Peptides against a protein of PDB entry 7RZF. Designs and how they scored, part 345

Target 1, 358 residues: chain A of PDB entry 7RZF
Amino acid sequence: PFQEEHLKQLYKIVPIKDIRNLYVTFPIPDLQKYYKSNPGHYLGHLIGHEGPGSLLSELKSKGWVNTLVGGQKEGARGFMFFIINVDLTEEGLLHVEDIILHMFQYIQKLRAEGPQEWVFQECKDLNAVAFRFKDKERPRGYTSKIAGILHYYPLEEVLTAEYLLEEFRPDLIEMVLDKLRPENVRVAIVSKSFEGKTDRTEEWYGTQYKQEAIPDEVIKKWQNADLNGKFKLPTKNEFIPTNFEILPLEKEATPYPALIKDTAMSKLWFKQDDKFFLPKACLNFEFFSPFAYVDPLHCNMAYLYLELLKDSLNEYAYAAELAGLSYDLQNTIYGMYLSVKGYNDKQPILLKKIIEKM
Target 2, 358 residues: chain A of PDB entry 7RZF as posed
Amino acid sequence: PFQEEHLKQLYKIVPIKDIRNLYVTFPIPDLQKYYKSNPGHYLGHLIGHEGPGSLLSELKSKGWVNTLVGGQKEGARGFMFFIINVDLTEEGLLHVEDIILHMFQYIQKLRAEGPQEWVFQELKDLNAVAFRFKDKERPRGYTSKIAGILHYYPLEEVLTAEYLLEEFRPDLIEMVLDKLRPENVRVAIVSKSFEGKTDRTEEWYGTQYKQEAIPDEVIKKWQNADLNGKFKLPTKNEFIPTNFEILPLEKEATPYPALIKDTAMSKLWFKQDDKFFLPKANLNFEFFSPFAYVDPLHSNMAYLYLELLKDSLNEYAYAAELAGLSYDLQNTIYGMYLSVKGYNDKQPILLKKIIEKM

## One batch from the design tools (peptide; made by RFdiffusion4, then SolubleMPNN)

Design b2_p30_4_s2 (from b2_p30_4, 17 letters changed)
Fold by OpenDDE base, seed 1:
Structure b2_p30_4_s2 (fold): chain B 358 residues (1-358), chain A 30 residues (1-30)
Amino acid sequence: as target 1 above (358 residues)
Amino acid sequence: EEERFIGEIMERSENFEEEFEKEKKKLLPG
């Protein structure tokens, strides 16, 4: 159905809003029947990764991109799309060809490394967590959604089909990767900078756009994308929870935090959850320093220290977020505040990482 | 096909934040 005439095309689109977006799209086969392996999710996880050695990390380091999303989307009957979408900076808008080159370099890295079962397992584990702790959707929306997906999934699997990964299919991952090629690309750039430079109008929304063939030289440049040594597969996510045990409520549980430790150097308050009954915790630390607010120099040093600490923790931020953990660091008039929130199981690991950087 | 493609891109672009958050929520545990 996608005629060759629709491939290797660049669309310059004028938005209503002041947005700068790049869409790199690839037609792929309908993969709905492979929902148990979900090769598009595997690739979306890696291409959309934000950790060290990721595509986004490199593009951010150049100041070209703010955010990146990669994934499979539904298309026309019998087809899907794999889409890489980025939010462009003003500078990034000038470097679209190079951004796309980096995308193909990352894809080439994925081909060179081949499908990784451990990455699939992490996706499976993350989806299992997401499914288990998914907030109750509004009943009406949920029933409508279930009714819609009944056309695609067996009744017994409908509730889980979107989240359950059961089968590692490296062959399907490779098949999708084989479709992520420059000869199979459609590019859309959305920017107000194209105002007055368009020659077509879309009939449905009145969107002004220009269509251009991507030059063969540019396609060849992308086809010859080398391995960029900056691109690496993610490291294993050490923050993924595996223990979801909820401790029984203590008989003497107080409605307020109780002081459970009082020493010359520390006070500890504890409150057990009596409301949510989730395997989640909130750890809050107030650090007191007599030097934190003595003078402007000390204040600035404390601020700089915290900014450096935050920067040093960026390597863990995305992995922690994916695992349902978060941390916050703030300057206070007395020193520093640290908060760690989310699933309790791996909080000690994240806390240790924070303390090791302090 | 072109117009459909443009329409789909525009819908996603105008709702980018919502789509991004939606995709992020699919990747993130609740």
Scores: peptide ipSAE 0.103, ipTM 0.717, DockQ to the pose 0.623
Fold by OpenDDE base, seed 3:
Structure b2_p30_4_s2 (fold): chain B 358 residues (1-358), chain A 30 residues (1-30)
Amino acid sequence: as target 1 above (358 residues)
Amino acid sequence: EEERFIGEIMERSENFEEEFEKEKKKLLPG
């Protein structure tokens, strides 16, 4: 059983690599039997969200964190961990207490809003997409994986259990949220800055570390985490594909792009997919301006314009990525290049948003 | 348990890129 003596502890760990990581860990009950509802995935999706009003967005805005991951992990027998892991900046390493405060403020926001069925539905839909378009694994690796997970799932569900969500369980979401409290926290900070400041050595890897109790005043500060008005639930992801129809190959399909539209202002080439047969498309746009690179001033203006455009699109970037869409914007000597790639169903929505910001 | 925890953290930290990609792959469609 997980021992209470390890709660409210801070571990300062010296890495071999030059890394700065923070791990905020919580012991939680074994949730394996609840795989159909997967409350840890729901919470990991929200805590690890990168959109506006997310935990990561705020921590990035402060210059403290580069990346964030949240989710459940297997533990020892009879329990799991919920882990929030961040990549720290040099500045963030000085603000670990405040970073963790923001984590608890976000968790408090999740408690205040309560479980959202629409968020569960998005997780379900995303997982269904992931399952449907799962890459072909190597047969030997796949069989070994399946053999391992047979210990956890019924044989008939083993292929789907990791992906298919079936049951919205707000009670289980609330139960996990109730375990994400300062009194249950175990913190690890990984940084070379602790070199020569450690007093213990781990036997397996020879890792140098120091263990310290987190002061009661710090625990109380985290327990009193208020609602930070900067934190908001994500908006609905409008980019999640729902139509996966693959059109038949046309009889006159060319092996190369064919010119299908030619006007004074535009040329359009089209090539049907004759190889992959996926409900995906690549849209590529070259925009030409006679002023783009006429002189250094215009070149700098074109660069600045593109940077501003990219910044204005950041609100959609993560939602698009989650839905299997991507875009790329580049300056060219003739103007700009735009690429939109991924599932074809919602590409028009993303393209429209890009054009509206232009 | 303490040493196990340190070992698990170190394994994840030293392989952070791979672990991060694995976690992202669980959230992202294939």
Scores: peptide ipSAE 0.129, ipTM 0.728, DockQ to the pose 0.601
Fold by OpenDDE base, seed 5:
Structure b2_p30_4_s2 (fold): chain B 358 residues (1-358), chain A 30 residues (1-30)
Amino acid sequence: as target 1 above (358 residues)
Amino acid sequence: EEERFIGEIMERSENFEEEFEKEKKKLLPG
């Protein structure tokens, strides 16, 4: 059990690489027996969300953080950790207390909203997709992984246990959230800026570090984290595939793209997948404009237009990525290129969202 | 326990990109 003496501690760590990371860690009970509900995954999904109103979106808007990950990790016997890890900017390194305050504000928002069954269902559906289309891992790595997880899961479930969510347990979500408190925090800051300011050396790696108690005033500030009105739960992810039907290969299927539509305004080429047999598609669009490259002004306007379009689509980018969809927008000398890739089922939804922003 | 924590943080920090991608891939359908 994590002793109270190790809580409310700040570690300043000197890395070998030029990295700036913040780790906010909380000891939590061993949740392994609750793998069917996986409350840590639920919380990691929300805390690590990148959409509008997310923790990351706000911290990025401040210029303090580049990336954020949240989730449960194994600890010693009988406990786990919940960890929020961020990549810090140079400015973010100066605002660690404020960053952590925002973390607690987001956690407070999660408490206020309570556990959401629809979020659990999305996690379940995403995991089911991931499991169904998991690439064949190298046999050696896969067998070693299975051997490791056999200690934790029944043999009959070992292949699926990491992915199959079966039980919505709001009580367990609330239990974990109750452990995500300032009084239970252990903070590590990794930065070269601490070089020459450390007083301890870790024996395993020779890592130089300093340990400091977090002042009670700072703990109180975090305990009094208000509801930041900028934080919102994510919207439902419309891009999660549900249909995985693979159409049979057409008898006239060509090994190369065939021109299936030819008009004055559009040409369409189609090639059926004859190799992978996945419920995935690649949609590629080339838009031609006689004005795109006529002069430097039009070139700059076309560039600015695309940048604004990309910015307007940022609200969908993460949700699409989570659902195994991607899009790409590029300027060309003739106009614009659009690509939509991934699971075919919800591609029309994403394409519609893109077109509505154009 | 302190040293173990530092070691775990360092291991994660050195492999941050890979771990980040792995954790992100756990959140992302493959």
Scores: peptide ipSAE 0.135, ipTM 0.735, DockQ to the pose 0.610
Fold by OpenDDE base, seed 2:
Structure b2_p30_4_s2 (fold): chain B 358 residues (1-358), chain A 30 residues (1-30)
Amino acid sequence: as target 1 above (358 residues)
Amino acid sequence: EEERFIGEIMERSENFEEEFEKEKKKLLPG
């Protein structure tokens, strides 16, 4: 079992590379037997979310954090770790206590809202997409991986067990959340700023570090983390594909884009996929305006318009990315270019969101 | 246990970009 003497500890670590990282770690029970429900993946999805009202969005708005990852990691026999890892800015390195306070405020929000079945369903659907369209791994690596996972999964489930969620277990989600407490924390800060301020050396890699107990007053501050009104659960991801039907190749399919619509206001070219046979599409739009490049003022206005449009679409960017959709917006000499790419099923939804912001 | 923890943190920190990309790839459809 993980010993209590290692809890509420802070490690200051000197890296070889110029990096600034924060690791907030919690010992948790071994969750391997719960692979069908995977409560650690559920929590990692929410804690690591990048959308509006997320932990990362708040920490990024303060200029303290660039990136955030949350999830379960393997430990020693009989336990695992839940880890929240962030890339710190120079300013964020000065605000580590407040960053961790915000982590506990977000965790408190998750406790207050309770487990959400719709979030589990989104995780399930995303994993199903990832499994269905996973590229074939190299045979040698794949065989070694399968041999390793045979120790943990029934033979019949070995190919799917890492991806397919089957059981919503709110009790297990709550159990893991109950382990994400200040009294159960171990913190590591990695920064060159600790050079010459360490008193220990790790034997395996020669890493210089200092270990110190986190003050009781700081633990108490984190224990008293209130609900921060800036933190919200994500909205439902409308972009997750559910239909993967591939339309048959038309008998008259051309090897090149064919002009299928020609009007005074629009031209449309279409090419059916005759090579990949994936439920994906690429939509490309070129908008022409006689005013876009008429003078420097209009050029600057067109640029500003596009920057404002991009900013207004940021709320959808992460959800679209998770669903395997992307969009691109560019100024052109003649106006604007829009591209929408990815799974075809929900592209109309994303396109509608873009048009509504234009 | 302390040294093991430091070793694990350093391995992750040196490979942070790769680990971050791996975690993102787990979230992103292939």
Scores: peptide ipSAE 0.106, ipTM 0.711, DockQ to the pose 0.570

Design b2_p30_4_s3 (from b2_p30_4, 16 letters changed)
Fold by OpenDDE base, seed 3:
Structure b2_p30_4_s3 (fold): chain B 358 residues (1-358), chain A 30 residues (1-30)
Amino acid sequence: as target 1 above (358 residues)
Amino acid sequence: EEERFIGEIMKISENFEEYFKEEREKLLPG
């Protein structure tokens, strides 16, 4: 049902809000029946990845993009869309053609590497975590969501269909990748910079826009996207929790943190969770240095040290976030503060990574 | 179809923060 006349088109759209967004869209087959394999989620996970060697990492390094999202969206009957959406900087708005070239270079990298079963397994494991802890959503929101899902899934699978991946289907991943081509692209740029440069008005919202054919030369440039050596598949996420055991509340559990270790160099307080009963923990560390705030030089050195430390840890930030872990580092008047929060199972791994960078 | 496309894009763009949150929630365990 999607007509060829709408392909290879550029839409320049005037927003009401001061936003700069790029949408690179591709019509794809209806994949709803393949929810057990969810090839669109696989691709969205990789295209939207924020780690080293990712599309976003490269585009950020150039100062063109702030955020990136990739994934499948429902379309009209019989088809869906795959959408790559980026928040553009002012500079990025001037480099849209190059941004899209990088998108196609990344897609080409995905084609060259082929479908990876370990990536699918990672998605499966992440979704399993999400499913296990979904029951804490507000009932009203959950009910409304279920009602919507009933249109797409059998009743018996409604609770699990969005989360439980069961089948690795490399053929379907390749099929979707084959649709992510320049000849199948529809581009929308949303920016106030197009004000007064439009010639059409959308009937529903009164949105002003201009439609233009993408020049054949530009399409060819995108078609000839080579492998960019800066793009790499992500490494395995080592932070994904696998143990969700909740320890029983100790008989001597205190309602307040108890001092469990007291040495000349350290004090340790512990409080068991008596409220939430989640396999989560909060680790908080205060480091004291007599030199941290002695003079402006030491203050600046401490600040610089922390900035360098944060930079060195950035490679783990996204993987930790995906796994439901977070860390925070702050300068204090006494030295440094470190916090590690989230699922307790892999917190020691993250903490070790932090310590190794210190 | 063109107008529908524009409408969908605008719906996303005008509510970008909510959209972005929703899309991230699909990737993140709660």
Scores: peptide ipSAE 0.179, ipTM 0.799, DockQ to the pose 0.601
Fold by OpenDDE base, seed 1:
Structure b2_p30_4_s3 (fold): chain B 358 residues (1-358), chain A 30 residues (1-30)
Amino acid sequence: as target 1 above (358 residues)
Amino acid sequence: EEERFIGEIMKISENFEEYFKEEREKLLPG
């Protein structure tokens, strides 16, 4: 058990590399036995979400944070940690207290909304996709990993235990949320800015650091975190694939793209996959405009148009990525290039979203 | 306990890109 003396502490750490990181950590019970429900994964998915209304979206909008990740990590026997980690900007380093306030505001939002079964289902579906298409690891690594997992899981479940979500346990989600409180926090800030301002040295790595108690007033501020109206649960991810059917290779399949449509306004080439046999596709579109490269003004307008288009699509970018979809938009000398890649099933949905913004 | 905590944080921080990738990959289907 973490002694109360170790809670509500701030650690200022000097890195070797030029990095700026914030770690907000919470001791939690050992959740290994609850792998079928994995409440830590549920919370990590939401806290680490990058879509509209997410914690990261707000922190990025303020210019304080570049990246964010949240999840559980193994600790000492009988304990785990929940860690929220952010990559700080130079400005963010000056606003750590406010960043943490926003974290607690988001956590408060999660408490207010309560556990959502549909979110669990999305996590389950995403994990199922990940499991189904997990690349074969190197045999040595795979064997070592399995050997390690055998200590925690039944033999029959070892292959699926990391991915298979089976049980929605709102009680466990709430239990973990109850541990994500200011009175249970340990904060670490990693920055070279603390060089020469430390008074302790860690024995294992020689890391220089300073430990400070977090003032009670700051803890109280975090405890009184209100609901921030900017924070919202993510919308349902419409891009998650559900159909993984692979069509049989046609007898007339060509080794190169074949022209299958030729009109005055469009040409279409198609090549069936004859190598990978995955339920994935690559859609590539080249748009031609006689005005794209006529003069510098038109070039700049085309560039600006594409940047605005990309910006308008940002709301879908993370959801698409989570679902194993990607898109790319580029200016060309003739106009514009669009690429959509990933699982075939929901590509039409993403393509439609892109076209609707064009 | 403090030193252990610092060591764990430093291990993550010095390999942040890898850590971030690994944690993000847990959220991604691959």
Scores: peptide ipSAE 0.157, ipTM 0.794, DockQ to the pose 0.635
Fold by OpenDDE base, seed 5:
Structure b2_p30_4_s3 (fold): chain B 358 residues (1-358), chain A 30 residues (1-30)
Amino acid sequence: as target 1 above (358 residues)
Amino acid sequence: EEERFIGEIMKISENFEEYFKEEREKLLPG
């Protein structure tokens, strides 16, 4: 069991590499037996979300954080950790207390909203996609992994246990959320800025660090974290594929793209996949404008237009990525290039979103 | 326990890019 004496501690650690990282950690019970519900994954999905109203979006807007991840990690025997990790900017390093306050504000928002079954369903669906299209691992690695998993899961579930969510357990989600409190926190800050300011050395790696108790006033500040109106639960991810049907190869399939539409305003080439046999597609669009490269002014306007378009689409970028979709927009000498790649099922939805913003 | 905690943090930090990728990929479908 985690001893109370180790709680509410701050560790300042000197790295070898030039990195700035913040780790906000919470001891939690061993949740291995609850793999069918995986409440830590549910919370990691929300806390680590990158969409509008997310923790990361707000911290990025402040210029304090570049990246954020949240999730459960195995600990010593009988317990796990929930870890929120962020890559800090130079400015963020000066605002660690405020960053952690925002984390607790977001956690408070999750408490206020309560467990959402639709979010669990999205996690379940995403994991099912991941499982279905898991690349064939090298046989040796796969066998070793299975052997390790056999210690934790029934034999009949070993192949699926890591991916398949089966049970929505709001009680377990609430239980984990109840452990994500300031009184249960251990904070580690990793930065070269602590060089020469440490008083301890770790025995295994010779890492220099300083350990400090977090002041009670700071703990109280985090305990009194209010609801920040900027934090919102994500919207439903409309890009998650549900249809994975692979169409049969056409008898007249060509090894190269065939022109299937030729009009005054558009040409369309199509090539059916004859190699990978995945429910994926690549859509590539070249838009031609006679004004795109006429003069420097038009070139600059086209550039600015594309930057604004990219910015306007940013709200969909993470949801698309989660669903195995991506898009790319580039300026060309003739106009604009657009690509949409990934699972084909919801590509029309993403394409529509892009076109609506054009 | 303190040293173990530091060791775990350092293990993550030394390979932060890989760790970040792995943790993020847990949220992503393959």
Scores: peptide ipSAE 0.181, ipTM 0.806, DockQ to the pose 0.630
Fold by OpenDDE base, seed 2:
Structure b2_p30_4_s3 (fold): chain B 358 residues (1-358), chain A 30 residues (1-30)
Amino acid sequence: as target 1 above (358 residues)
Amino acid sequence: EEERFIGEIMKISENFEEYFKEEREKLLPG
């Protein structure tokens, strides 16, 4: 069993590499038996979200954090850990207490909103996509992985258990959220700035570290974390594919792009996939403007326009990525290039969003 | 237990880029 004496502790750790990381960890019950509901994945999805109103967005806006991940990790027998990990900037290293305060503010927001079935459904749909298109692993890795999984899952579910979400369990989500409290926290900061300031050495790797109790005043500050109005739940991801139908290859399909539309204002080339047979498409648009590069002023205006457009689309970037969609915008000598790639089902939605911002 | 915790943290930190990628891949479609 996890010992309470290790709670509310801060570890300052000296790395070998020049890295700055913060780990905020919480002991949680063993959730392996709840693989069909996977409440840790639900919370990791929200806490690690990168969209507007997310924890990461706020911490990035302050210049304190570069990246953030959250999720459950296996521990010793009978318990797991929930870990929030961030890559710290130099400035962020000076604001660790405030960063953790923001984490607890976000967690408080999750408690206030309660478990959302639509978020669970989104996770389920994303996992279904991942499972359906997962490449075969190498045989040795696959066999070893299967052997490991057999210890935790019924034989009939071994192949699907890691991806199969079937049961929405708001009670389990709330149970895990109840463990994500300041009184249950264990913090590790990894930075070279602690070199020469440590008093202990870890026996297995020779890692130098210092352990300190987190002051009661700091714990109280985190316990009194209020709702921060900047934090919001994500909006529904409109880009998640649900239709995976592959159209039959047309009899007249050419091995090269064919001109299917030729007008004064537009030309359209089309090639059907004859190789991969995936429910994916690539849309490429070249826009021609006689004014785009006529002089330096127009060139600068075209550049600024594209930068503003990219900035305006940033709110969709993470949601598109999660759904297996991508877009690219570039200036060309003759105007602008737009590319949309990924699953074909929701590409029209992304394209519409782009056009609306143009 | 303390030393075990430190060892686990260091294992992640020394391979942070790989760790981060793996955690993100759990969220991304394959």
Scores: peptide ipSAE 0.169, ipTM 0.797, DockQ to the pose 0.616

